# Peptides against a protein of PDB entry 4AID, part 6

Target 1, 242 residues: chain A of PDB entry 4AID
Amino acid sequence: FDIKRKTIEWGGKTLVLETGRIARQADGAVLATMGETVVLATAVFAKSQKPGQDFFPLTVNYQEKTFAAGKIPGGFFKREGRPSEKETLVSRLIDRPIRPLFVKGFKNEVQVVVTVLQHDLENDPDILGMVAASAALCLSGAPFMGPIGAARVGWVDGAYVLNPTLDEMKESKMDLVVAGTADAVMMVESEIQELSEEIVLGGVNFAHQQMQAVIDAIIDLAEHAAKEPFAFEPEDTDAIKA

## One batch from the design tools (peptide; made by RFdiffusion4, then SolubleMPNN)

Design b2_p18_3_s2
Fold by OpenDDE base, seed 5:
Structure b2_p18_3_s2 (fold): chain B 242 residues (1-242), chain A 18 residues (1-18)
Amino acid sequence: as target 1 above (242 residues)
Amino acid sequence: AGYEKWKALNARIKAKKA
């Protein structure tokens, strides 16, 4: 197995991004670990456009099927049944920042699947899933203008907290999820309890600063492990510079 | 532009595989 791993310290926790062990049939596949929470992201894209395809067919599926410790299943996980509300929300949360980052005119089918393999009951797998999905897309060779990073920001005891634990979140006056590129915030989702706009904007900036280490880690992993980039040239180059 | 960043990353990836 040609296993590539990137490890960083991030918000006082170890973030591990790994590829090459599982789901090798995907275009990109990343195991991401933070604490003892583990997610698998897979990215698959069609090598041709379907006849008559008029929109970009991106599908993002987030699934919270916990496996027993030490079971890392292979392949593409399909959920048995309908997504939960949480899974639907997190699927959209991952979709929102990545969808605009595909090269304009690319209309090949893209499927991103994020599966929670383990949950430590401290680290929410949503942020980890966003990071893993970004990494899997960067590894895939798809015309994805990422990576994105992601971060959750809490406000606890008058301070910003990066990726608060589920217990810290109970005391948090803010649940702020931010995703972005190195240069731009792409998505903000927030639940705020009586905080000033200044504190919230400061939280967005804090998140964007803190996610740079993740973006850099994904780039480093991609440089060592990405597939050959898919040969795609957009029809309109001027509309991509905007 | 994001496209230029993608192209630059692609170039780096290709250069390391060559």
Scores: peptide ipSAE 0.303, ipTM 0.851, DockQ to the pose 0.501
Fold by OpenDDE base, seed 1:
Structure b2_p18_3_s2 (fold): chain B 242 residues (1-242), chain A 18 residues (1-18)
Amino acid sequence: as target 1 above (242 residues)
Amino acid sequence: AGYEKWKALNARIKAKKA
């Protein structure tokens, strides 16, 4: 088994990105761990476009599957049913920053699935899921112009906190989720209690700075473990303007 | 810019597998 692993210290926690152990049938698969929270991201893409496909068919599914009955908050036996509100929201949080990063003209089906395998009740699997999805796409060989990083920023006792625990978030005046590339912020989602715009903008910048270590870790993992890149060239948009 | 970055990453990935 050729298992590749990247480990970094990130916000005072160990982030582990692993590939090659499970989900080998996917184009990319990453097991990501922070604390005792564990997620599996898989990326699969079609090697051809469907006849008549006019849009980019990206599907992102985040799932809090109760493999560990009892360690997921609200982990009542979710009957095989519709995604919860949380699962729907997190699926959108993952979709929003990655969708624009596919090469223009690529219309092959892409499926990203993030499955929560374990939850420690401290580290939210949403940010970890965003990171894992980014890594899985970079490993897949799909024409994805990532990686993205992601971070949550809190405001506790007059300071920014990177990826606050669920307990620290109870005292936080800010829940700021940021995703971006090395060069740009791609997505911001925020819930704020009586904070200045300056503090919020500072939080976005803080998140973008702190996610660089994650982006670099994904690149390092991809350099050692990624599949052969899919042969895809964008249609020369300059030829359509002539 | 983004496509060129993807190509550059892809080239690095291919070079390390060769």
Scores: peptide ipSAE 0.284, ipTM 0.837, DockQ to the pose 0.689
Fold by OpenDDE base, seed 3:
Structure b2_p18_3_s2 (fold): chain B 242 residues (1-242), chain A 18 residues (1-18)
Amino acid sequence: as target 1 above (242 residues)
Amino acid sequence: AGYEKWKALNARIKAKKA
């Protein structure tokens, strides 16, 4: 197997992005690891548009599989069928920053699936899932204007904390999730307890700075492992200059 | 700008495969 791996230090934790071992039938597939939390992201896209397709058909599915359930808080054997509240929220969290980054006029079906394979009870799979989904899309050859990075920022003892553990988050006055490209913030989701706007804005900037290393890691992985880019040219050239 | 960045990345990916 041609396995490509990128490893970085990120917020005092080892982030590993791996491709080529699993899910080879996907257009892109990435195993992402942070601590002992492990996710698999897969990206699949149709090579043609359906007749009469008028919207971009992106589906993002985040799943906490039952085999990981023995290590996932509240992870009982979830019956097949309805996503949990957490799975629904994380699916949206991944969808929000990636959806605007597809080239305008691309209306081929795209499916992103993020599966939690292991949870360490310290590192939340949501941020890792966002990173893995971004990497899988960049490897796929789809007309995705990524990568995105993502970060969670806490506020503990009067300081920003990158990707706080679940235990550190209990003491945090901020749960700030940021996703963006190298150049721009694409999404902010925040729960804040009695903090100034200045601290929150500083948290967004901190997140955006800290995600650059992840963006660079995805680019490096894509340069070595990405499929041939899908031949797509937008009909509307005016959308390219913005 | 974003499409041009994607095209530039695509060109780099293609150049490393050639």
Scores: peptide ipSAE 0.351, ipTM 0.882, DockQ to the pose 0.544
Fold by OpenDDE base, seed 2:
Structure b2_p18_3_s2 (fold): chain B 242 residues (1-242), chain A 18 residues (1-18)
Amino acid sequence: as target 1 above (242 residues)
Amino acid sequence: AGYEKWKALNARIKAKKA
């Protein structure tokens, strides 16, 4: 098995991105670990467009499997058949920043699946899932203009905290999730308690700075492990409407 | 800009596989 791994220190924790061990049938597959939280992201894309496909058919599915339920808060109560509110929310958090980064005119079906395999009760798998999904897409060969990075920012004792633990978040006056490319912020979600706009904007900037190490790590992994890029050229007619 | 970045990444990926 050709296993490639990238390890970085990120917010005082070790982030590991691994490929080549699991889900080899996918176009891209990444096992991401932070602490003892573990997620598997897979990316699969169709090699042709369906006849009459008018929109870009991207599906993102974040899921916490029943075998991980013993380590996931609320995991014991998973009713069969519908995504939880958390799974729906996190699926959207992953979808929003990646959807605009596909090359215009690409209308082949793309499926991203993020599965929580383990939870340490300290590190939330949502940010890790965003990072893993980005990495899986970059490895897949799909016409994805990533990577994205992602970060959560807290405000604890008058300071920004990168990816606060679930316990640190109880003391945080801010839950700020940011996703972006090396050059641009693509998505911001925020829950804020009595903080100035200046502190919030500073939090967005802090997140964007801190995610650069993750973006660089994904690029390094892709340079060593990515599939051959899918042969796709945008149609010239779509460039003129900018 | 994004398409050119993707092309540049693709070129680097191809160069390391050769």
Scores: peptide ipSAE 0.302, ipTM 0.854, DockQ to the pose 0.610

Design b2_p18_4_s4
Fold by OpenDDE base, seed 4:
Structure b2_p18_4_s4 (fold): chain B 242 residues (1-242), chain A 18 residues (1-18)
Amino acid sequence: as target 1 above (242 residues)
Amino acid sequence: SMLKKMEEIRRKAAEKRA
């Protein structure tokens, strides 16, 4: 099998992005690992638009499977069929920054699925899932103007911490999730405890700087493993409404 | 540097788990 792998040191942890071993039936598929947390992201897109499709039909599904439940905090009691609150929230966290980056007028169905395969109880799979989803889309050939990077920033002992562990997060006064391109911040979600706006803004900037290494890693992986870009020409009518 | 502070925090967090 032609397995392509990119490995970087990121926030004092090894991030591995791998393609070519699993989910070959997808347009893009990436196995992402940080510590012993492992996620599989798959991207699939329709090669035609449905008749009468008025909106961009993007679906993002983040899933923590029951086989990983023994290592997922609170994972023991997942009801089959309905996403948990966490799965719903993380699906939205992945959706929000990627949705605006599709070429205007593209209305083919796109499905992104992020599956947590393993959890180490230290590294949260949400950020890893965002990175993996971005990478899978970049490999797919879909008209996606990514990659995005993502980072969580904590504030522990008067300093920023990149992708704090679950234990470090207990001591953190900030849970700041940022996603963006090389050039722009696309999404910010934050929970803060008695911190100045200056510290929060500094956290956003820190996140955006730290995610560049991930963006570069996705680009490098895509240069070696991406499918040919899908031939899509937007109809002129959607271009004129800018 | 901010990185050095981050390393110190990580070290302290690891020491608390041991």
Scores: peptide ipSAE 0.017, ipTM 0.399, DockQ to the pose 0.016
Fold by OpenDDE base, seed 5:
Structure b2_p18_4_s4 (fold): chain B 242 residues (1-242), chain A 18 residues (1-18)
Amino acid sequence: as target 1 above (242 residues)
Amino acid sequence: SMLKKMEEIRRKAAEKRA
């Protein structure tokens, strides 16, 4: 197996991005670990557009399957039950920042699947899932103008906290999830308890700064493990309006 | 927001485990 791994220290935790061991049938596949939380992201894209496809058919599916302790069931997708409310919300959270980063005119089907393999009850799989999905897309060869990074920011004891634990979040006056590229914030979701706009804006900036290490880690992984870019010529959409 | 709903889900899940 040609396993590539990138490891960084991120917010006082070890983030590991791994490819080449699992889901090799996907266009991109990344196993991401933070603490003892583990997610698998896979990206698959069609090599042709369907006849009459008028919109970009991106599907993002986040799944929290309870696995029995210590056994990742190989390949048995237990029948996809109806997504939980959490799974639906996190799927949208991942979708929002990645959707606008596909090359304009690309209308091939893209499927991103994020599966929670392990949860340590401290590190939330949502942020890790966003990072893993970004990495999987960057490895896939799809015309994706990523990577994105992601971060959760808390406000605990008058300070910003990067990726607070579930216990720290109980004391946090802010739940701020940010996703972005190296150059831009792509998505902000927030729940805030009586904090100034200045503190919130500072939290967005803090998140964007802190996610650069993740973006760089994804780039480094992609340099060593990405597939060849899919040959795609954007349709000149300006020529059809003339 | 989506986060508030996620927090509510987490809270309800914790209450069921207690």
Scores: peptide ipSAE 0.166, ipTM 0.778, DockQ to the pose 0.015
Fold by OpenDDE base, seed 3:
Structure b2_p18_4_s4 (fold): chain B 242 residues (1-242), chain A 18 residues (1-18)
Amino acid sequence: as target 1 above (242 residues)
Amino acid sequence: SMLKKMEEIRRKAAEKRA
């Protein structure tokens, strides 16, 4: 197998992005690891638009499999086929920043699936899932104007913490999730306890700065492992205004 | 917010591990 791997140090942890070993039938597939948390992201897109397709049919599915070692107790009683509340929320967190980055007029079906394979009970797979989904899309050849990076920022003992552990998050006065491109913040979600707007804005900036290393890592991986870009010419919407 | 709900989920999950 032609396995490509990128490894970076990120917030005092090793982030590994790997492609070429698993899910080779997908357009893009990335195994992402941080600590002992492991996720698989796959991206698949249709090579044609369905007749009468009027909207962009992007589906993002985040799943925490029951076989994932270290899975939080209570995830086992999932009714077959129904996402948990966590899975639904994380799917939306992944969807929000990526959806606007598809080429305007692209209406081919796109499916992103993020599967948690392992959970270390320290590193939340949501951020890792966002990163992996971004990487999988960049490898796929889909007309995706990524990559995105993502980061969680905490405020612990009067300082910003990149991707705080689940235990550090108990002491954090901030839960800030940011996703963006190299140039722009695409999504901010925040829960804040008695912090100034200045600290929060500083947290967004910190997140955006810290995600650049992830963006660069995805680019480097894509340069070596991406499929040829899908030939998509957006219909000249300016020709309809004439 | 979405994160508040996630925090509540994490808290409930931690309470189930304790």
Scores: peptide ipSAE 0.164, ipTM 0.769, DockQ to the pose 0.015
Fold by OpenDDE base, seed 2:
Structure b2_p18_4_s4 (fold): chain B 242 residues (1-242), chain A 18 residues (1-18)
Amino acid sequence: as target 1 above (242 residues)
Amino acid sequence: SMLKKMEEIRRKAAEKRA
């Protein structure tokens, strides 16, 4: 077993990214921990395109398993078979920033699965799931131009708070989720209560700055544990419609 | 927004634990 681990301090909490222990049959697999919240991200991609495939077939599935339901808010009554509203929303939140970072012309099937294994009731698994999915893709060898980082920003007592706890979020005048690369913001989602545009823009900048440590941690993990890049050359025919 | 819906889900989950 070749276990690689990266540990950083992030917003006053320990973030751990681990690979090599579980889900070794995936192209990339990352166990991510913050506090006592634990997620497993797996990335799998097809080594060929399906005949007649005309779009990029990326699927992202965030799921909270029934065995973790005792520690997950609202998890006790999951009916088998349909994603909850939370699972659907978080799946989209992860999908949005990663989809545009795949190499143009790549139309092989890609499946990202994020599974919540444990929840501490303080650290939300959505941000951790975004980070873990990014890391799993970077390890996979898929033609993904990541990593992305992600952060939640609150506004509590006149200050920005990185990844506020669920209790701090009750007092927050802002729920701001940002995802981006080292160079660019890729996605912003926000809910704001009576705050200036200046404070909100400052929150986006704060998020993008704070996620650099996560991006660097994913790069360091990938340098030590990534698979060889999948040999992909885009067909010349897609270059003419740019 | 997506976040507003997530906040509502969190609130409803907290109310069920009380």
Scores: peptide ipSAE 0.166, ipTM 0.769, DockQ to the pose 0.015

Design b2_p18_8_s3
Fold by OpenDDE base, seed 5:
Structure b2_p18_8_s3 (fold): chain B 242 residues (1-242), chain A 18 residues (1-18)
Amino acid sequence: as target 1 above (242 residues)
Amino acid sequence: SMLEELKKIRLKAVERRK
């Protein structure tokens, strides 16, 4: 197995991005670890457009499957239950920043699946899932103009906290999730209690700065492990409707 | 506006890469 791994220190935690060990049938697959939280992101895309496809068919599915302690996540995907509210929300959080980064005119089906394999009860798998999904897409060969990074920012004791733990979040006056490219903020989702716009904007800036290390880590992983780009030429007609 | 500030953040991020 050609296993590629990138490890960085990020917000005082070890972030590991790994490919080549699991889900090799996907176009891109990344096992991402932060602390003891582990997610698997897979990206699969159709190699042709369906007849009559008039929109970009991107599907993002985030799943928090409770694996019994000690079961290797390879065998029993529990029954496709209705997604929880959290799973639905996180699926949207992943979808929002990645959707606009696909090459215009690409209308092949794309499926991104993020599966939580382990949860340490400290590190929320949503941010990790966003990072993993970005990495999986960058590895896939799909015409995705990523990577995105992501970060959660808290406000604890008058300071920004990068990816605060669930316990730190209890003391936080801000739950700010930011996703972006190297050059742009693409998505902001915030739950804020009694904070100035200045603090919030500072939080967005802080998040965008802190996610650069993740973006660089994804690029480094992709340089070593990405598939060849899928040969796609957008039809000229789709360029005019911008 | 929040949008103008986000644009400013974006510009600063682009400038740091150059």
Scores: peptide ipSAE 0.022, ipTM 0.467, DockQ to the pose 0.036; fails the geometry check
Fold by OpenDDE base, seed 2:
Formats: structure tokens, sequence, C-alpha cells
Structure b2_p18_8_s3 (fold): chain B 242 residues (1-242), chain A 18 residues (1-18)
């Protein structure tokens, strides 16, 4: 097994990104760990476009499987077949920042699957899932102009907190999720309790600064483990509308 | 608005990639 691992300290926690052990049948696969929360992200893309494909067919599926339910809050019998509200929301959180980063004209089917394997009841797998999905895409060879980083920012006792625990979030006046590239904020989702616009904007900037270490970690992993880029040249007709 | 500032950050970032 050609196992590659990147480990960083991030917000007082150890983030581990691993590839080469699990899901080797995918174009990209990353096992990501923060605390004792563990997610597997896989990226698969078609090597050809379907005839008559008019839109970019990206599917993102975040899943909290029942085998992890022994540590997942509310892990009651999810009826097989429909994503929970949380799974739907997190799938969208992952989709939104990655979708615009694919090369224009690329209309091959892309499937990103994020599976929660373990939950520690402290570290939410949503942020970890965003990071893992970004890493899996960067390893896949798909024409993805990532990586993205992601961060959650809390406001506790008059200070920003990076990736607060579920318990720290109970005291937080802000739940701010940010995703972005090295150069760009791509997505912001926020729930805010009576905070100034200045504090919120400061939180976005804080998140974007703090996610650079994750972006750098994904780049380092990709330099050592990425597949060769898929040979894709957009047809000249789509370049004129840029 | 926060949304307008976010749009400006996003626009600046998309422009840097062109």
Amino acid sequence: as target 1 above (242 residues)
Amino acid sequence: SMLEELKKIRLKAVERRK
C-alpha cells in the first residue's frame, strides 16, 4: 500500500489527511481525522461526457451511516432511503464552494461521497467532510481548481474560536461556516445572535486566514499522492464566454 | 451589507483567477 499522510495542528486539534489505504477504486479517496471524528471522502468522475449533456452533473452526498450511529447524536434508526435534514444540509455546504471551481465546459459526471465513520461528540464531521472532499478532488485528477479549505468560527467570551466543540457552541453567539480557496471566500453560512456586522466580517476574515493551513496541507498531500491530471481541453467555443 | 462585502471578496477572487 502506498499510504500518504499529512498531519497538522489546527485550532488546538490534530488534523490528519490520509490516502492510499481505503477506497482505492475511487479516482480520489481521503480519510480525514480530527480528534476522534473520522470521515471518508471519495471522488469519482466519468472519463467521457454523456451525449446531449447540457449541464455539469456534480452530485455531492454526505452520509452518516448507522454503523457510526453509536457515537452520533440522534443516531436512531434512519429509515433506509432518504437523507436526513442534516445530511442534506451538509451535502449542500460541500457542493456550494466546490461546484464553481470545476473548469468551464467540463460536463463529465462527478460524484463526491462523504461518509462519517466515527464521531467523537466534540468535533462536527461537516467541516471535516468539506476538507476531506476538497482533498479527494485534488487527488482525483479531475479538472478541479481547488483546494478549498473550510472553518467554523464561534464567538465565545468576546473572542473568535476556530472549530468550537459542540459544547463550546452552546456558549457561542455565532455559528459561522466559511469555505474558500487560498485567494477567495467561496461560501459563507451564518447563524448570529445580536452581533455587530464588524464582528461577523472579522469572523469571515479569521476563518479565511485559519483555513490556509488546511489548504497548504491538501496541496502538500496532492504533491505526493495526486493522480495525473485528466486530459481535458474545453472546446474553443466555451472560452470566448469567459 | 455582509452579503455585499462577501460578493466583493468573491468577485475579487474570481477576477484573480482570470
Scores: peptide ipSAE 0.019, ipTM 0.502, DockQ to the pose 0.032
Fold by OpenDDE base, seed 3:
Structure b2_p18_8_s3 (fold): chain B 242 residues (1-242), chain A 18 residues (1-18)
Amino acid sequence: as target 1 above (242 residues)
Amino acid sequence: SMLEELKKIRLKAVERRK
């Protein structure tokens, strides 16, 4: 197996992005690890458009499967077949920043699946899932104009904290999730307790700055392991609105 | 506003792609 791995230090934790060992049948597949939290992201895209397809058919599915339930809070109580509230929310968090980065006019089916394989009860799989999904798409050859990075920012003891642990988040006055490209913030989701707009804006900037290392890591991985770009030329009629 | 600042960041990214 041709296994490629990128490792970076990120917010005082080791982030590992690995490809080539698992889910090789996908267009892109990334095993991402932070602490002892482990996620698998897979990206699959159709090589043709369905007749009459008028919208971009992107599906994002984040799953905390029952096989990891012994290490996932509430995992034992998940009803088979329906996503939990968390799974639904995280699927949307992943979808929101990636959807606008596909080349306009691309209407082939794209499926992104993020599966939590292990949870350490410290590092939330959501941020890791966002990063892994971005990496998987960049490896896939799909016309995805990523990568995106993602970060969670807390405000603990009067300071920004990158990707606070679940325990640190209990003391945080801010839960700020940011996703973006190297150049742009694409998504912000925030829960804030009595903080100034200045602190929140500073948190967004902090997140965007801190995610650059992740973006660079994904690019480096893609340079070594990405499939050839899928030959897609948008029809001229859709290009004029870029 | 926070939204306006985010829009400016977004606009700068679009301009660099042209």
Scores: peptide ipSAE 0.020, ipTM 0.482, DockQ to the pose 0.035
Fold by OpenDDE base, seed 4:
Structure b2_p18_8_s3 (fold): chain B 242 residues (1-242), chain A 18 residues (1-18)
Amino acid sequence: as target 1 above (242 residues)
Amino acid sequence: SMLEELKKIRLKAVERRK
């Protein structure tokens, strides 16, 4: 096994991004760990476009598997076949910032699957899943103009907190999820309790600053482990609409 | 080529770390 690993300190926690041990059949695969929460992200893309494909067929699927359910807050035996509300929400949180970053005219099928393998009851796997998905895409060779970073920001005792624990979130007046590139914020999702717009905007800026270390970690991993970029030339008709 | 642009963007991202 050619295992590549990047480890950083991030918000007072150790973030580990690993590739080469699991899901080697995927175009990209990343095992991400923060605390004892562990997620596996896989990226697979078709090497050709389907005949008559008129839209970009990106599918993002975040899954909390039943084997981890005993360690996931509110984790019950899920009915086979429909994602939970949480899984649907997190799948959208991952989809939203990555979808715009694919090269225009690329209409090959792309599947991103994020699987929660372990939950420590402190670190939410959603942010970790966003980071892992970004890393998996960057390793895959797909025409993805990432990486993205992601961060959750809380407001606890009059201060910003990066990736608050589930217990810290009970005392937080803000649940702010931000995703972005090195240069731009791509997505903001927020639940706010009686905070000024200034504090919220400051939270977005704080998130974007703090995610740079993650973006840098993904790039470092990709330098050592990314596949060769897929040879893609957009059709002239799609280039004119750019 | 788009491949060269992707490589350049990757290189710029690497250079930002220095």
Scores: peptide ipSAE 0.019, ipTM 0.601, DockQ to the pose 0.110; fails the geometry check

